Peptides against a protein of PDB entry 5YCA. Designs and how they scored, part 79

Target 1, 132 residues: chain A of PDB entry 5YCA
Amino acid sequence: RSLPAERNPLYKDDTLDHTPLIPKCRAQVIEFPDGPATFVRLKCTNPESKVPHFLMRMAKDSSISATSMFRSAFPKATQEEEDLEMRWIRDNLNPIEDKRVAGLWVPPADALALAKDYSMTPFINALLEASS

## One batch from the design tools (peptide; made by RFdiffusion4, then SolubleMPNN)

Design b2_p17_4_s3 (from b2_p17_4, 7 letters changed)
Fold by OpenDDE base, seed 4:
Structure b2_p17_4_s3 (fold): chain B 132 residues (1-132), chain A 17 residues (1-17)
Amino acid sequence: as target 1 above (132 residues)
Amino acid sequence: SLEELLAEISEKLFTED
């Protein structure tokens, strides 16, 4: 597959210790038609553009929003590039089906695989370890 | 504002179209 050429400079080093990021995560309860659900979010600010994006995890089953990861990692990506990556994820990973939420969500193992591809492993590790 | 727009985009990740 072909990933976008430009990556968020926030993710220049995939080997950094993730533990300092854990307390930066925040839990949030969202009301849905079938009841409340808790999510964990991590604010990630592009140090160059100063534009923030939120990485997102479902607290209950630890599913991660692949869409949020992609948009944070590749802020200048075209819609076509995003569509291609999401199709690749559907074909090669194990995304979940949740009609309550938009975007493509994947289990922890898949999220970590994507994190390696996007050079954002510390951020996904922190998001997964944060309490809810 | 830009902040509000970004918040809206993030909010939409929790709701289907």
Scores: peptide ipSAE 0.029, ipTM 0.623, DockQ to the pose 0.140
Fold by OpenDDE base, seed 5:
Structure b2_p17_4_s3 (fold): chain B 132 residues (1-132), chain A 17 residues (1-17)
Amino acid sequence: as target 1 above (132 residues)
Amino acid sequence: SLEELLAEISEKLFTED
């Protein structure tokens, strides 16, 4: 697969210590027709554009939004590039289907695999370790 | 505000396409 050429400079160093990011995470309860669900979110601000994106985890099963990861990592990606990557994820990883939420969500191990590809391992580790 | 940003992102990701 071919990932977008330009990556968010926030993710220039995949080896940084993730622990300072853990307390930056925030839990949010969302009400759905079938009841409330808790999500954990991490604000990630592009240091050049100053545009924030939020990485997202379902508290219950620790599923991570691959869509949020991609959009944060590749802020100038085209819709075609995103669609191509999401198809790759469907074909090669183990995404879950949840009719309540948009985007493509993956289990923790897959999220960490994507994090390596997108150079955002510290951020995904922090998101996974944060309390809900 | 952070609350507004969280709400905006939630609306985008927590609604079925």
Scores: peptide ipSAE 0.033, ipTM 0.646, DockQ to the pose 0.087
Fold by OpenDDE base, seed 1:
Structure b2_p17_4_s3 (fold): chain B 132 residues (1-132), chain A 17 residues (1-17)
Amino acid sequence: as target 1 above (132 residues)
Amino acid sequence: SLEELLAEISEKLFTED
């Protein structure tokens, strides 16, 4: 696969300590037709463009939105590039099926695999360790 | 505003589209 050429400069160093990011995460309860569900979100702001994106985790099973990761990591990606990556994820990882939410969601292990590819490991570690 | 729009887009990831 081919990832977009330009990556969010926020993710310039995949080896940074994630622990300072943990307290920056925020939990949110959302009501769905079948009941409430808690999500954890981490605001990630591109230091150059100042455009924020939110990384998202389902609190219950720790599923992570791969879509949110991609959009944060690659701010200038085309829709075609996103579609290609999402298809790759479907074919190579283990995305979950949840009709309540948009985007493609993956288990923690898959999220960390993607994080390595996108240079987002500290942020995904923090998101996974945050309380809900 | 741009921030409001971005927030809306983020919120859409929590709802069925």
Scores: peptide ipSAE 0.030, ipTM 0.627, DockQ to the pose 0.114
Fold by OpenDDE base, seed 2:
Structure b2_p17_4_s3 (fold): chain B 132 residues (1-132), chain A 17 residues (1-17)
Amino acid sequence: as target 1 above (132 residues)
Amino acid sequence: SLEELLAEISEKLFTED
């Protein structure tokens, strides 16, 4: 697959210590028809554009929004590029279908695989380790 | 605010399409 050419400068170094990011995560309870569910979000601000994106995790099963990852990592990506990547994820990883939420969500292991591809491992590690 | 707007947009990821 071909990922977008320009990546968020926030993710210039995939080897940074993730621990300082853990306390920056925030838990949020959202009400659904079948009951409440807790999510964890991490605000990621593009240092160049100053535009923030929120990475998101389902607290219970630690599913991560691949959509949020992609949009944060590739702020100038076209819809076609996003669609292509989401299709790749569906075909090559193990996305979870949760009708309660939009976007494509993946298990922790898959999220970390994507994080490596997107050079955002510290952020995903922090998101996964944050309390809810 | 811009942050609130962006947060609202992100909240849509918690709803069905």
Scores: peptide ipSAE 0.031, ipTM 0.637, DockQ to the pose 0.111

Design b2_p17_4_s4 (from b2_p17_4, 7 letters changed)
Fold by OpenDDE base, seed 2:
Structure b2_p17_4_s4 (fold): chain B 132 residues (1-132), chain A 17 residues (1-17)
Amino acid sequence: as target 1 above (132 residues)
Amino acid sequence: SLEDLLAEISYKLFNED
């Protein structure tokens, strides 16, 4: 597959120590019709544009929002590029279906696979290790 | 649409407040 040409410079180095990012994560309880659910989020700010995006994890099963990962990693991506990637994820990974939330969510192993592709492994590791 | 839904959920999920 083809990923967008320009990547968020925040993710220039996929090998950085993730541990400093762990305490930057924040838990958030969201109310849904069937009850509350806790999410963990990590604010990721593009150092050039200063635009923040939040990486999101469902606390309970550690599912990660692939949509948020993509949008953070590829700030200039077109909607078509995003659609293509989400379709690729559906076809090649193991996304979950959660009617409560928007976007495409994937289990931890898939999130780490995407993180490698998007050069954001430290951020996903931190998000996964953070307490809820 | 997905965009509309994502926007709404994103506000709920991603809003710092």
Scores: peptide ipSAE 0.033, ipTM 0.667, DockQ to the pose 0.396
Fold by OpenDDE base, seed 5:
Structure b2_p17_4_s4 (fold): chain B 132 residues (1-132), chain A 17 residues (1-17)
Amino acid sequence: as target 1 above (132 residues)
Amino acid sequence: SLEDLLAEISYKLFNED
């Protein structure tokens, strides 16, 4: 696969300590037609553009939104590049598609694999360790 | 879309946008 060339400078160092990010996570209950669901989210602001993106975890099974990861990591990616990556995820990982939340969601282990590829490991570790 | 959902979540939970 071919990932976008330009990455969010927020993720310039994949080796940073993740623990300071844990208290920045927020748990939220969202009402859906079929009932409430709890999510954990982490606001990630691009230091250059100042545009925030939210990384998302479903509290129930700790699934992480791969789509949100990609969009945060690659702010200038084309739709074609996103589609290519999502297809790669479908072919190589174990994603789920929740009719309520859209996008492609992956289990924790897959999320960490993607985090390594996207240089987002501290952020995904924090998101996974945060309380719900 | 996911973008719409995330926007809604942000509004509902954090009152952002």
Scores: peptide ipSAE 0.055, ipTM 0.690, DockQ to the pose 0.194; fails the geometry check
Fold by OpenDDE base, seed 4:
Structure b2_p17_4_s4 (fold): chain B 132 residues (1-132), chain A 17 residues (1-17)
Amino acid sequence: as target 1 above (132 residues)
Amino acid sequence: SLEDLLAEISYKLFNED
């Protein structure tokens, strides 16, 4: 696969200590037809453009939105590039299908694999360790 | 449409308030 050329400068260093990011996460209860569900989100702001994106985790099973990761990591990506990556994820990882939510969601291990590819490891570690 | 529904869900998930 081929990832987009330009990456969010927020993710320039994949080796940062993730612990300071944990308290920055926030829980959010969202109402669905079958009842409420809690998500944990981490606001990630591009230090140059000042545009924020939210990384998302389902609190209950720790599924992570791969779509949110991709969009945060690659702010200039085309829809075609996103579609290509999502197809790659479907073919190579173990995404979870949840018809209640948008985007492609993956289990923690897959999220961490993607995090390495996107240079987002500290942020995903923090998101996974945050309380809900 | 499906796209509209997904957009709405995304709005709920990704909007701060």
Scores: peptide ipSAE 0.032, ipTM 0.651, DockQ to the pose 0.574
Fold by OpenDDE base, seed 3:
Structure b2_p17_4_s4 (fold): chain B 132 residues (1-132), chain A 17 residues (1-17)
Amino acid sequence: as target 1 above (132 residues)
Amino acid sequence: SLEDLLAEISYKLFNED
């Protein structure tokens, strides 16, 4: 696969301590046709463009939105680049199908593997450890 | 579309006031 060349400068250092990010996460219950579900979210703002993106986790099984990770890490990526990466994830990792939500969602171990590739490890660790 | 659904979810999740 070929990841986009330009990455969000927020993720310039993959070795930072993640613990200060934990209290910045927020939980919210969302109502769906088949009942409520709790999500945990972390606001991530590009320090140069000031454009925010949100990383998202399903509280119950800790599934994380790979789509949101990619869009935060590579804000200038083309639709073709995103489609290519999502196909790679589908073919090489273990995404979970949930008809209630859009995008591609992956279990915690896969999310951490992607985080390493995208230089987002502190942010994904914080998202996974946050309370719901 | 996928973009529309993501926007809707984001709106529900992140607009509290």
Scores: peptide ipSAE 0.035, ipTM 0.671, DockQ to the pose 0.236

Design b2_p17_5_s1 (from b2_p17_5, 8 letters changed)
Fold by OpenDDE base, seed 1:
Structure b2_p17_5_s1 (fold): chain B 132 residues (1-132), chain A 17 residues (1-17)
Amino acid sequence: as target 1 above (132 residues)
Amino acid sequence: SDKELAEENFRRLMEED
């Protein structure tokens, strides 16, 4: 597969220590018809454009929003590029489509695989280790 | 619709509190 040409400069170094990011994560509880669900979010601000994106984890099963990852990693991606990547994820990983929150949600191992591809490993590690 | 609500919830999680 091909990924968008320009990547968020926030993710220029995939080898950085993730531990300082852990306390930056925040939990958010949302009420759904079938009950409340907690999401852990990490605010990721593009240092050049200053545009923030939130990375998102379902607290209960640690599923990570691949959609949020992609949009944060590739802020200038076209819809076609996103669609192509989401199709790749469907074909190659183990995503779920949650009825409560849109996008593709992937289990931790898949999230880390994507994180490596998107150069987001520290951020995903932090998101996964954060308390809910 | 449920789909629209799911999209709304995604957007909600992508916005500041």
Scores: peptide ipSAE 0.659, ipTM 0.931, DockQ to the pose 0.884; fails the geometry check
Fold by OpenDDE base, seed 2:
Structure b2_p17_5_s1 (fold): chain B 132 residues (1-132), chain A 17 residues (1-17)
Amino acid sequence: as target 1 above (132 residues)
Amino acid sequence: SDKELAEENFRRLMEED
């Protein structure tokens, strides 16, 4: 596969300590017809453009939005590039399409695999370790 | 629709502080 050429400079170093990011995560509860669900979110601001994106995890099963990861990592990606990557994820990983929240959601192991590809490992580690 | 609601929820999680 071919990932977009330009990556968010926030993710310039995949080897940084993730622990300072853990307390920056925040839980958000959304009420659904079948009951409430908690999501853990991490605000990631592009240091150059100052545009923020939220990375998000379902608290219950730790599924992480691959869509949010991609959009944060590649802020200038085209729709075609996103579609290509989402297809790759469907073909190679174990995503789910939740009825309540759009996008592709992947289990923790898959999220970490993507994080390595996107140079986001510290951020995904923090998101996974944060309390809900 | 269910799809529209799912998309709205995604936007809420992506944009609300």
Scores: peptide ipSAE 0.654, ipTM 0.930, DockQ to the pose 0.931
Fold by OpenDDE base, seed 5:
Structure b2_p17_5_s1 (fold): chain B 132 residues (1-132), chain A 17 residues (1-17)
Amino acid sequence: as target 1 above (132 residues)
Amino acid sequence: SDKELAEENFRRLMEED
C-alpha cells in the first residue's frame, strides 16, 4: 500500500513519551437508541495549520477509530487515498463497522499497528491507557 | 437514515468538545 505523502507534523516523532498525553484525554457519554456508550477522545492539533482532530476510543471494548487516525495523520489525503487505506485495513486487520458511529473501528492491537505505520504510537498509547 | 445518523455521530465526536 501507499500512504499519503504529507503527514501531520504533530506526528513527526513516534518515540516520544506518551504519558503526558493521558490526562489530556476526555471521556464522553453519548446516548444512543440502544443505550448510553462512553467514548474517550484526545484532541490533536496540527501545529502548523492549527486544525484540530479528535482521536476516539470506545471505552467498553477499547476499539479505536481507524478513520479518525488516518484523517488526523494525513490531513491532505484524497478520498481515493483514504479508500485505499480502509480497504487495506479490511484485508489485513480486524476492523468492525459500528452501527452507531461511522468509520472503521479496530481493536487495540490493530490500532497500535496502524499507529506505528502513521507515526502516532504515543497518541494511541495514551488514548488506550486513559480512564473512562 | 441510520447510516446518516452514524455519519453525523462520527462528525460530532470528531469536532465537538
Scores: peptide ipSAE 0.654, ipTM 0.930, DockQ to the pose 0.948
Fold by OpenDDE base, seed 4:
Structure b2_p17_5_s1 (fold): chain B 132 residues (1-132), chain A 17 residues (1-17)
Amino acid sequence: as target 1 above (132 residues)
Amino acid sequence: SDKELAEENFRRLMEED
C-alpha cells in the first residue's frame, strides 16, 4: 500500500523511549445512552505546525482509533488517501466500527502494527500502557 | 442520528482538551 508522502515530524524517530509519554495521557469518561465509557487520550502536537491531534484508546478493551493515528501521522493526507488506508486496514487487520465513536478501532496488536508503519510506536505504547 | 452522534463523539475526542 501507499501511505501519504508527508508525515508529522513528531514521529520522525520510532525508536524513542515511550515511558515519558505515559503520564501525558489523560482518561476521559463520556456518557453514552448505553452508559459511560472511558477513553484514554494522548495529545500529539505537530512541532512545526503546532496543530494538535489526539490519539485515543477505549479503556475497556484497549482498542485504538486507527483513524486518529492516521490523521495524526499524516495531517496533510487527502480524504482519498485516508479512505485507501482504512480499506487496507479492513482487509488486513481486525478493525471494528464502534457505534458510539466513529472511525476504525483496532486491537492493541493491530495498533502496534500500524504504529510501526506510521512510525508512532512510542506513542501507541504509551497510550496502551497509560492508566484509565 | 446515531451515525451523526458517533461522528460528533469522534470530533469531540479529537478536539476537546
Scores: peptide ipSAE 0.655, ipTM 0.930, DockQ to the pose 0.945

Design b2_p17_5_s2 (from b2_p17_5, 7 letters changed)
Fold by OpenDDE base, seed 4:
Structure b2_p17_5_s2 (fold): chain B 132 residues (1-132), chain A 17 residues (1-17)
Amino acid sequence: as target 1 above (132 residues)
Amino acid sequence: SAEELAQANFERLETED
């Protein structure tokens, strides 16, 4: 596969200690037609554009939004590039279908694999370790 | 969606914390 050329400079160093990011995470209960669900979120701000994106985890099963990861990592990606990556994820990883939420969600192991590809491992580790 | 709601409300929750 071919990932976008330009990456969010926030993710310039994939080897940083993730522990300082853990207290930056926040839990939120969201109401759905079939009941409430808790999500853990991490605000990730592009240091150049100052545009924030929120990485998200479902508290119950620790699923991570791959779509949000991609959009945060590649702020100048085209829709075609996103579509190709999401198709790759469907074909090569183990995405979870949840009709209540938008985007493509993946289990923790897959999220960490994507994090390595997108150079955002510290952020995903923090998101996974944060309390809910 | 969950992502849309989270994006809209995160800053408010962060400020209140």
Scores: peptide ipSAE 0.054, ipTM 0.725, DockQ to the pose 0.123
Fold by OpenDDE base, seed 1:
Structure b2_p17_5_s2 (fold): chain B 132 residues (1-132), chain A 17 residues (1-17)
Amino acid sequence: as target 1 above (132 residues)
Amino acid sequence: SAEELAQANFERLETED
């Protein structure tokens, strides 16, 4: 696979301490036809463009939106590049089927694997450790 | 919804569309 050339400068250092990011996460209960579900989100603002993206976690099973990760990491990615990466995830990782939510969602271990590829490890660790 | 807060950059939850 080939990832987009330009990455969000927010993720320039994959080795930063994630602890300060934990209290920045927010929990939100969303009502669905089959009942309520809690999500945890982390606002990630590109320091250059000032455009925010929200990283998303399902509180119950800790699945994380790979789509949110990709869009945050690669702000100038084409739709073709996103589609290619999502297909790679489907073929190589263990995405979870959930028709209630948009995008492609993956379990924590897969999210951390993607985080390494996208240089987002501190942010995903914080998102996983945040309370709901 | 959580996704609506950044709907310009992330797709909304299908149940709220």
Scores: peptide ipSAE 0.037, ipTM 0.700, DockQ to the pose 0.114
Fold by OpenDDE base, seed 3:
Structure b2_p17_5_s2 (fold): chain B 132 residues (1-132), chain A 17 residues (1-17)
Amino acid sequence: as target 1 above (132 residues)
Amino acid sequence: SAEELAQANFERLETED
């Protein structure tokens, strides 16, 4: 597959220690028609553009929004590029269907695989280890 | 959506800290 040419400079080093990022995560309870659900989020700001994106995890099963990862990693991606990547994820990984939330969500193992592709490993590790 | 609500609330909490 073809990923967008330009990546968020925040992710220039995939080998950094993730531990300092853990306390930066925040938990939030959101009410849905079928009951409450807790999410964990991490604010990621592009150091050049100063535009923030939030990485998202469902606390219960640790599924992570692949859509949030892609949009943070590739700030200049076109809608066509995003659609292509989401289709690739559907065809090659194990996304979870959840009618309550937008975007494409994947299990922890798949999230870490995407993190490697997007050079976001420290941030996804922190998001997965954060308390809810 | 859940992502939109979480993002808005996160930014609010950050400004209050």
Scores: peptide ipSAE 0.050, ipTM 0.716, DockQ to the pose 0.122
Fold by OpenDDE base, seed 5:
Structure b2_p17_5_s2 (fold): chain B 132 residues (1-132), chain A 17 residues (1-17)
Amino acid sequence: as target 1 above (132 residues)
Amino acid sequence: SAEELAQANFERLETED
């Protein structure tokens, strides 16, 4: 597969210590038609553009939004590039179907695999370790 | 606020797909 050429400079170093990011995570309860659900989120600000994106985890099963990861990592990606990556994830990983939320969500192991590809390992580790 | 921004980001994700 071909990932977008330009990556968010926030993710220039995949080897950074993730520990300082853990307390930056926040829990949020969102109401859905079938009841409330808690999400854990981490604000990730592009140091050049100053545009923030929030990485998202479902508190209950630790599923992480691959879509949020992709959009944060590749802020100038085309819709075609995103579609290609999401299809790759469907074909090669283990995405979870949840009608309540949009985007493609994956289990922790798959999220870490994507994190390696996107150079986001410290951020995904922090998101997974944060309490809800 | 952080909560508002987080919710807006999530809602955009929900709306765009």
Scores: peptide ipSAE 0.035, ipTM 0.679, DockQ to the pose 0.100

Design b2_p17_5_s3 (from b2_p17_5, 10 letters changed)
Fold by OpenDDE base, seed 4:
Structure b2_p17_5_s3 (fold): chain B 132 residues (1-132), chain A 17 residues (1-17)
Amino acid sequence: as target 1 above (132 residues)
Amino acid sequence: SAADYAEAVFRKLEEED
């Protein structure tokens, strides 16, 4: 597959310690027609553009939004590039079906695989370890 | 529609607290 050429400079170093990011995460309860569900979010601000994106985890099963990861990692990506990556994820990983939320969500192991590809491992580790 | 609702929830999750 072909990932976008320009990556968010926030993710220039994939080897940093993730533990300082854990307390930056926030839990949020969202009301759905079938009841409440808790999500954990981590605000990630592009140091050049100053535009924030939120990485998101479902608290219950630890599913991570691959869509939010991609959009944060590749702020200048085209819609076509995103579509191609999401199709690759569907074909090669194990996305979770949840009709309540948009985007493509993946289990922790898949999220960490994507994190390696996108150079954002510390952020995904922190998101997974944060309390809800 | 269900798709519209799902998109709205996703957008809400991306908003600042």
Scores: peptide ipSAE 0.118, ipTM 0.753, DockQ to the pose 0.852
Fold by OpenDDE base, seed 5:
Structure b2_p17_5_s3 (fold): chain B 132 residues (1-132), chain A 17 residues (1-17)
Amino acid sequence: as target 1 above (132 residues)
Amino acid sequence: SAADYAEAVFRKLEEED
């Protein structure tokens, strides 16, 4: 597969210590028709454009939004590039189906695989370790 | 629709606290 050419400079170093990012995560309770659910979010700001994106985890099963990862990693990606990557994820990883939320969500192991591809490992580790 | 609601939730999750 072909990932977008330009990546968020926030992710220039995949080897950084993730520990300082853990307390930056925040829990959010959202009401759904079938009851409340908690999400954990990590604000990631592009140091050049100053545009923030939130990485997102479902607290209950630790599923991570692959869509949020992609949009944060590749802020100048086209919709076609995103669609191509999401199709690749569907064909090669193990995304979950949750009709309550938009985007494509994946289990922790798949999220870490994507994190390696997107150079986001410290941020995904922090998101997974944060409490809800 | 369910899809519209799901999209709205995703946007809500991306908003500032």
Scores: peptide ipSAE 0.105, ipTM 0.743, DockQ to the pose 0.837
Fold by OpenDDE base, seed 3:
Structure b2_p17_5_s3 (fold): chain B 132 residues (1-132), chain A 17 residues (1-17)
Amino acid sequence: as target 1 above (132 residues)
Amino acid sequence: SAADYAEAVFRKLEEED
């Protein structure tokens, strides 16, 4: 598959220690028609553009928003490039269906596979280890 | 606030999805 050419400079080094990122995560309870659900989020700011994105995890089953990962990693991606990657994820990984939330969500193992592709491993490790 | 930002992210995902 083809990923966008320009990547967020925040993710220039995939080998950094993730431990300092864990306490930067925050939990939030969101109300849905069928009841509340807790999410864990990590604010990631592009050091050059200063535009923030939030990486998102469902607290209950640790599902990660692949959509949030892609948009943070590739801030200049076209809608066509995003659609292509989301189709690839549907065809090659194991996304979870949840009609309450937007975007494409994947289990932890798949999130780490994507993190390697996007050079986001420290950030996804921290998000997965954070408490809710 | 951080909570407002999180809500905005979900809204943005819904609008652009």
Scores: peptide ipSAE 0.050, ipTM 0.687, DockQ to the pose 0.105
Fold by OpenDDE base, seed 1:
Structure b2_p17_5_s3 (fold): chain B 132 residues (1-132), chain A 17 residues (1-17)
Amino acid sequence: as target 1 above (132 residues)
Amino acid sequence: SAADYAEAVFRKLEEED
């Protein structure tokens, strides 16, 4: 696979302490046709463009949106690049099937593997540790 | 609001899928 060339400058340092990010996470109950579900989300703002993206975790099983991770990490990615990465995730990781929500969702261990590739480890650790 | 924005993000993901 080939990841996009330009990465969100927010993720320039993968070794930063994640602890300060934990209280920045927010829980939200979203109503779906089959009932409510709680999500934990972390607002990530590109310090240069000022464009925000939300990283998303399902509170119940801690699955994380790989799609949200990719779009936050690679703000100038083409649709072809995203499609290629999502196919790679399907073929190499363990995505979870949930028809209620858009995008590709993965379990915590897979999310951390992607976080390493995308230089997002502190943010994913914080998202996983935040209360719901 | 932040909550509205979060829901909009979910919607956007659905629209782009």
Scores: peptide ipSAE 0.063, ipTM 0.697, DockQ to the pose 0.117

